# Designs tried in a protein design run: peptides against a protein of PDB entry 6UG1. Part 240

Target 1, 304 residues: chain A of PDB entry 6UG1
Amino acid sequence: SNEERKRRKYFHMLYLVCLMVHGFIRNEWINSKRLSRKLSNLVPEKVFELLHPQKDEELPLRSTRKLLDGLKKCMELWQKHWKITKKYDNVGLYMRTWKEIEMSANNKRKFKTLKRSDFLRAVSKGHGDPDISVQGFVAMLRACNVNARLIMSCQPPDFTNMKIDTSLNGNNAYKDMVKYPIFWCEVWDKFSKKWITVDPVNLKTIEQVRLHSKLAPKGVACCERNMLRYVIAYDRKYGCRDVTRRYAQWMNSKVRKRRITKDDFGEKWFRKVITALHHRKRTKIDDYEDQYFFQRDESEGIPD
Target 2, 301 residues: chain A of PDB entry 6UG1 as posed
Amino acid sequence: SNEERKRRKYFHMLYLVCLMVHGFIRNEWINSKRLSRKLSNLVPEKVFELLHPQKDEELPLRSTRKLLDGLKKCMELWQKHWKITKKYDNEGLYMRTWKEIEMSANNKRKFKTLKRSDFLRAVSKGHGDPDISVQGFVAMLRACNVNARLIMSCQPPDFTNMKIDTSLNAYKDMVKYPIFWCEVWDKFSKKWITVDPVNLKTIEQVRLHSKLAPKGVACCERNMLRYVIAYDRKYGCRDVTRRYAQWMNSKVRKRRITKDDFGEKWFRKVITALHHRKRTKIDDYEDQYFFRRDESEGIPD

## One batch from the design tools (peptide; made by RFdiffusion4, then SolubleMPNN)

Design b2_p27_8_s3 (from b2_p27_8, 12 letters changed)
Fold by OpenDDE base, seed 4:
Structure b2_p27_8_s3 (fold): chain B 304 residues (1-304), chain A 27 residues (1-27)
Amino acid sequence: as target 1 above (304 residues)
Amino acid sequence: LEYDPLHEVLEDAKEFGLEKIKELLSE
């Protein structure tokens, strides 16, 4: 019905705001000065120097290569630090079906909430789920004065799915769900004027995304619980930016149709939400990023 | 006690302020 469509759209918006607020709070937690002091000790001076290369005036690419090598070594150091990777007990922050949401609303189960103190302890000890691990990795890079963003792929329920029964076919293996991350890192390369994508935990990859990312879900089974729609970046200065364009090859033709921003009302609303979570002034980094997104929109073209 | 990150998302939303969230959802 039209009423159910409105209800699902509204619930999608509510869920999206809650996820974006969660990302904002986690981004605040990883800015902990106490955590920063502990995590900086994980990075040897030689690796710190690679993270902060001098500008090579002859070949700026050499400076980028040093940064990439430093980030690779940081991923290796992080893997040594991280002792226990917990599985998700259920679907974590992956996309739930409408049926799962309705069933969960009826379930009076008492859940344990992770408090800030518990999170900081978990990261410091290297114990937690993959999301906590990624968040801790961002904290370690920030502790080394690297301009690292926390990236969150927000997975609200699909408001475009109007099926009554949204049960996933029983074969949706946990392995397919977790094949691609929900959280990752971006690092600013001041030499190339680009964001470097870092997945330290899941795919253990570093990318300089041009047109496509390895972090973008591929295949039906992987996309059932991980739809790339709202990739939100949280920086160390409490900036909040939609970076979905980086990771979406087909933003205009495919991704936009599954976003609240498919219409002018949704675009205006989503901009309001981003603005409410964006607590810093614009910088030249934002200008370079917007220019890159513009070029990506032009290169994709308007879908026929 | 089972840990559900979605429950944490809801608790974080309460900490942030449900009225602020309602205002964000208001037309």
Scores: peptide ipSAE 0.710, ipTM 0.968, DockQ to the pose 0.891
Fold by OpenDDE base, seed 2:
Structure b2_p27_8_s3 (fold): chain B 304 residues (1-304), chain A 27 residues (1-27)
Amino acid sequence: as target 1 above (304 residues)
Amino acid sequence: LEYDPLHEVLEDAKEFGLEKIKELLSE
């Protein structure tokens, strides 16, 4: 019905706001001064120097290469720190079906909530799920004065899916679900004026995304619980930005159709949400990023 | 007690303020 479409759209919006707020709060938690002091000790001076290379005026690419090597070494150090990677008990923050949401709403089970203190302890010990691990990695880079963002791929239920019975196939679903991350890191390269993508946990990769990312879900099975629609970046100064354009090859032709921003109302609303979570002034870094997104939009063109 | 990150999302939403969330959802 039209009413069910409106209901699913509204619930999608509510769910999206809650996810974005969760990302904001996690971004505050990883800014903990106590955690920062502990995590800075994981990074040797030689690795710190690689993270902060001098500008090579002759070949800025040499400075970028040092930064990339520093980030690689940080990823290796993080793997040594992280002792226990817990599986998700269910689907984590991957996309739920409408049926799963309805079933969960009827479930009176008490769940354990992770408090800030528990999170900080988990990161400090190197114990937790992949999301906690990524969040801790961002905290470690921030402890080394690296301009690292927490990236969250928000997975609200698909309001464009009007099918009632999407029974996702059970067991094979977990491997396909976790094939691509929900959380990752971006690092500002001051030399190339670009964000570097870092997945320290899942794919264990560092990318300079041009047109496509390895972190973008591919294949039907992987996209069932991980649809690239809302990739939100949280920086150390409590900035909040939509960075979906970086990871979406087909933003205009495919991704937009599954976003709330497919219409003017949704675009205005989503901008209101971003603005409410954006607690810093605009910087020249934002200008370079917006220029990159503009160039990516022009290069994709308008879908025929 | 099972851990569900979605439950954390809901608790974080309460901590942020349900009225603020309602205001964000208001036209």
Scores: peptide ipSAE 0.707, ipTM 0.968, DockQ to the pose 0.908
Fold by OpenDDE base, seed 3:
Structure b2_p27_8_s3 (fold): chain B 304 residues (1-304), chain A 27 residues (1-27)
Amino acid sequence: as target 1 above (304 residues)
Amino acid sequence: LEYDPLHEVLEDAKEFGLEKIKELLSE
């Protein structure tokens, strides 16, 4: 019905706001001075120097290569620190079906809340799920004075799916679900004037995204619970930015149709949400990023 | 006690303020 369509759209908006607020609070927890002091001790001086290379005036690419080598070594150090990667008890923050949401609303199960103190302890010990591990990695880079962002791929239910959801059955569903991450890192390269993408936990990859990312889900099975629609960046200064354009190859032709921003009302609403979570002034870094997004929109074109 | 990250999302939403969330959702 038209009523059910309106209900699903509203619930998608509510769910999206709650996810974005969760990312904001988790980004605040990452900025813990107590955690920063502990995690800085994991990075030896030689690796710190690679993270902060001198500017090569002749060939800026040499400075970028040092930064990339420093980030690679940080991923190796992080893997040594992280002792226990817990599986998700269910689907984590991956996309739920409408049926799963309806069933969960009826379930009076008591859940344990992860307090800030529990999170800080988990990161310090190297024990937790992949999301906690990525968040801790961002904290370690920030402890080394690296301009690192927490990236969250928000997975609200698909308001464009009007089908009666069948239960997604089977053990294979978990492997396909976790094939691509929900959380990752971006690092500002001051030499190339670009964000570097870092997945320290899942794919264990560093990339300089141009047209496509390895972190973008591919294949029907992987896209069932991980639909690239809302990739939100949280920086160390409490900036909040939509960076979906970086990771979406087909933003205009495919991704936009699955977003609330498919119409003018949704675009204005989503801008209001971003503004409410953005607690810093604009910088030249934002100008370079917006220029990159503009070039990506021009290169994709408008779908005919 | 089972851990569901969605429960954390709901608790974080309460901490942020349900009235602020309602205001963001108000047409």
Scores: peptide ipSAE 0.707, ipTM 0.967, DockQ to the pose 0.902
Fold by OpenDDE base, seed 5:
Structure b2_p27_8_s3 (fold): chain B 304 residues (1-304), chain A 27 residues (1-27)
Amino acid sequence: as target 1 above (304 residues)
Amino acid sequence: LEYDPLHEVLEDAKEFGLEKIKELLSE
């Protein structure tokens, strides 16, 4: 019905705001001074020096290569630190079906909430799910004075799916779900004036995204619970930015159709939400990023 | 107690302020 369409759109908006707020709060938690002091000790001086290379005036690419090598070593150090990767007990923060949401609303189960203290302890011990691990990795890079962003791929229920029963085929559901991450890291490369993408936990990859990302879900089964729609970046200064354009090859032709921002109302609303979570002044880094997004929009063209 | 990160999302939403979230959802 038209009413059910309105209900699903509204619930998608509510769910999206709650996810974005969760990312914001988690981004505060990883700024913990106590955690920072502990995690800085995981990074030896030689790796710290690679994270902070001098500018090579002859070939700036040499400085970028040092940073990339430093980040690779940080991923290796993080793997040594992380002792227990817990599976998600359910679907984690991957996309739920409408049926799963309706069933969950009727379920009076008491859940354990992870408090800030529990999170800090989990990260310090290296015990937790992949999301906690990624968040801890961002905290470690920030402890080393690296300009690292927490990236969250927000997975609200698909308001464009009007099917009553959205039951997913069960057998490979978990493996396909976790094939691509929900959380990852970006690191500012001051030499190339670009963000470097780092997945320290899932794909264990570092990439300089041009047109395609390895972190973008591919294949029907993987996209059932992980739809690239809202990739939100949280920086150490409480900046909040939509970085979906980096990871979406087909932003205009495909991704936009699945976003609340498909219409002017949704675009204005989503801008309001981003603004409410963006607590810092604009910087030249934002200018370089916006220029990159503009060039990517021009290069994609208008969808036919 | 089962851990559901969606429950954490809801608790974080309460900590942030449900009225602020309602305001963000207001037209």
Scores: peptide ipSAE 0.707, ipTM 0.967, DockQ to the pose 0.910

Design b2_p27_8_s4 (from b2_p27_8, 12 letters changed)
Fold by OpenDDE base, seed 2:
Structure b2_p27_8_s4 (fold): chain B 304 residues (1-304), chain A 27 residues (1-27)
Amino acid sequence: as target 1 above (304 residues)
Amino acid sequence: KKFDPLYEVLEAAEEFGKEKIEELLSE
């Protein structure tokens, strides 16, 4: 019905706001001074120097290469720190079906929630799920004065899916679900004026994304619980930015159709949400990023 | 007791403020 479409759209919006707020609060927890002091001790001076290379005026690429090597070593150090990677008890923050949401609303079971103190302890000990691990990695880089962002791929239910959800087959679904991350890191390269993508946990990769990312879900099975629609970046200064354009090859032709921003109302609304979570002034880094997104939009073109 | 990050999301939303979320959802 038209009413069910309106209901699913509204619930998608509510769910998206809650996810984005969760990302914001988790980003505040990452900024813990107590955690920062502990995590800085994981990074040797030689690795710190690689993270902060001098600008090579002759060949800026040499400075970028040092930064990339520093990030690689940080990823290796993080793997040594992280002792226990827990599986998700269910689907984590991957996309739920409408049926699963309805069933969850009926489930009176009190779940335990992770408090700030528990999160900080988990990161400090190296015990937690992949999302906690990524968030801790961002905290470690920030402890080393690296301009690292927490990236969250928000997975609200698909308001464009009006089909009755068939039961997703359980066991094979988990492997396909976790094939691509929901959380990752970006690091500002001051030399190339670009964000570097870092997945320290899942794919264990460092990328300079041009047109496509390895972190973008591929294949029907992987996209069932991980649809690239809302990739939100949270920086150390409580900035909030939509960075979906970086990871979406087909933003205009495919991704937009599955976003609330497919219409002018949704675009204005989503901008309101981003603005409410963006607690810093604009910087020249934002200008370079917007220029990159503009170039990517021009290069994709308008779908015929 | 199992952890469900969705409930963490709901608690985070409550901490942020229900009224603020309702305002964000208002036209």
Scores: peptide ipSAE 0.507, ipTM 0.932, DockQ to the pose 0.860
Fold by OpenDDE base, seed 1:
Structure b2_p27_8_s4 (fold): chain B 304 residues (1-304), chain A 27 residues (1-27)
Amino acid sequence: as target 1 above (304 residues)
Amino acid sequence: KKFDPLYEVLEAAEEFGKEKIEELLSE
């Protein structure tokens, strides 16, 4: 019905705001000075120097290569630190079906929530799920004075799916779900004027995304619980930015159709939400990023 | 006790303020 369409759209918006607020608060927890002091000790001086290369005036690419090597070594150090990777007890922050949401509302199960103190302890010990591990990795890079962003791929229920029963096939569902991450890292390369993508936990990859990312879900089974729609970046200065354009090859032709921003009302609303979570002034880094997104939009074109 | 990150999301929303979230949704 038209009413059910409106209800699903509203619930999608509510769920998206709550996810984005969760990302914001988790980003504040990552900025813990107590955690920073502990995590800085994981990074040897030689690795710290690679993270902070001098500018090579002859070939700036040499400085980028040092930074990439430093990030690779940080990823290796993080794997040594992280002792226990817990599975998600359910679907984590992957996309739920409408049926699962309706069933969860009726579930009187007392779930324990992760408090800030529990999070800081989990990261310090190297014990937690993949999301906590990625968030801790971002904290470690920030502890080394690296301009690292927490990236969150927000997975609200699909308001464009009007099916009543979306029973997902159970057996391979977890493996397909976790094939691609929900959380990852971006690092600012001051030499190339670009964000470097780092997945320290899932794919264990470092990318300089041009047109395509390995982190973008591919295949029907993987996209059932991980739809690339709202990739939000949280920086160390409490900036909040939509970076979906980096990871979406087909933003205009495919991704936009699955976003609230498919119409002018949804675009204005989503900008309001981003603005409410963006607690810093604009910088030249934002200008370079917006220029890159503009060039990506022009190169994709507007679908007919 | 099982953890469900969705309840962490709900607690984060409560900490941010229900009124602020309702204001973001009212337009």
Scores: peptide ipSAE 0.504, ipTM 0.931, DockQ to the pose 0.832
Fold by OpenDDE base, seed 5:
Structure b2_p27_8_s4 (fold): chain B 304 residues (1-304), chain A 27 residues (1-27)
Amino acid sequence: as target 1 above (304 residues)
Amino acid sequence: KKFDPLYEVLEAAEEFGKEKIEELLSE
């Protein structure tokens, strides 16, 4: 019905705001001074020096290569630190079906929430799910004074899916779900004036995204619970930015159709939400990023 | 006790403030 369409759109908006707020609060938690002091001790001086290379005036790419090598070593150090990767007890923050949401509303009393103290302990011990692990990795890089962003691929229910029962086929569902991450890291490269993408946990990859990311879900089964629609970046200074354009090859032709921002109302609304979560002044880094997004929009063109 | 991060998301929304969330959802 038209009413059910309105209800699903509204619930998608509500769920998206709650996810984005969760990312914001988790970004505060990873700024913990107590956690920072513990995690800085995981990074030896030689790796710290690689994270902070001098500018090579002859070949700035040499400085970028040192940073990339430092980040690779940080991923290796993080793997040594992380002792227990827990499976998600359900679907984590991957996309739920409409039926799963309706069923979950009735079961409120049975689940324990992760408190800030529990999170800090989990990260410090290296015991937690992949999301906690990624968030802890961002905390470690921030402890080393690296300009690292927490990236969250927000997975609200698909308001464009009007099917009543979207039962997902069960057997490979978890493996396909976790094939691509929901959380990852970006690191500012001051030499190339670009963000470096780092997945320390799932794919264990570092990439300099040009047109395609390895973190973008591919294949029908993987996209059932992980639709690239809202990739939100949270920085150490409580900046909040939509970085979906980096990871979306087909932003205009495909991704936009699945976003609330498909129409002017949704675009204005989503801008309001981003603004409410963006607690810092604009910087030259934002200018370089916006220029990159502009160039990517021009290069994609208008969908036919 | 099982963890459902959906309830962590709801708790985060409560911590941020219900009124602020409602304001963000207002037209």
Scores: peptide ipSAE 0.500, ipTM 0.931, DockQ to the pose 0.861
Fold by OpenDDE base, seed 4:
Structure b2_p27_8_s4 (fold): chain B 304 residues (1-304), chain A 27 residues (1-27)
Amino acid sequence: as target 1 above (304 residues)
Amino acid sequence: KKFDPLYEVLEAAEEFGKEKIEELLSE
């Protein structure tokens, strides 16, 4: 019905706001000075120097290569630090079906929540799920004065799915769900004027995304619980930015149709939400990023 | 007791403020 469509749209918006707020609060937690002091000790001076290369005036690419090598070594150090990777008890922050959401609403009393103190302890000990591990990796890079963003792929329920029964076919293996991450890192390369994508935990990859990312879900089974729609970046200065354009090859033709921003109302609303979570002034980094997104929109073209 | 990050999301929303979220959802 039209009413059920409105209800699902509203619930999608509510769920999206809650996810984005969760990302914001988690970004505050990873800014913990106590955690920063502990995590800085994981990074040897030689690796710190690679993270902060001098500008090579002859070949700026050499400076980028040093940064990339430093980030690779940080991923290796992080893997040594991380002792216990817990599986998700359910679907984590992957996309739930409408039926799963309705069933979950009745079960609040059975679950414990992770408090700030528990999170900080988990990261410090290297014990937690993949999301906590990524968040801790961002904290370690920030502890080394690297301009690292927490990236969150927000997975609200699909408001465009109007099926009454949204049960996934029973074959949706946990392996397919977790094939691609929900959280990752971006690092600012001051030499190339680009964000470097870092997945330290799942794919264990570093990318300089041009047109496509390895982190973008591919295949039907992987996309059932991980739809790339709302990739939100949280920086160390409490900036909040939509970076979906980086990871979406087909933003205009495919991704936009599954976003609240498919219409002008949704675009204005989503901009309001981003603005409410963006607590810093604009910088030249934002200008370079917006220029990159503009070029990506022009290169994709308008879908026929 | 199992952890469900969805309830962490709900608690984070409560900590942020229900009224602020309602304002964000207001037209």
Scores: peptide ipSAE 0.506, ipTM 0.931, DockQ to the pose 0.848

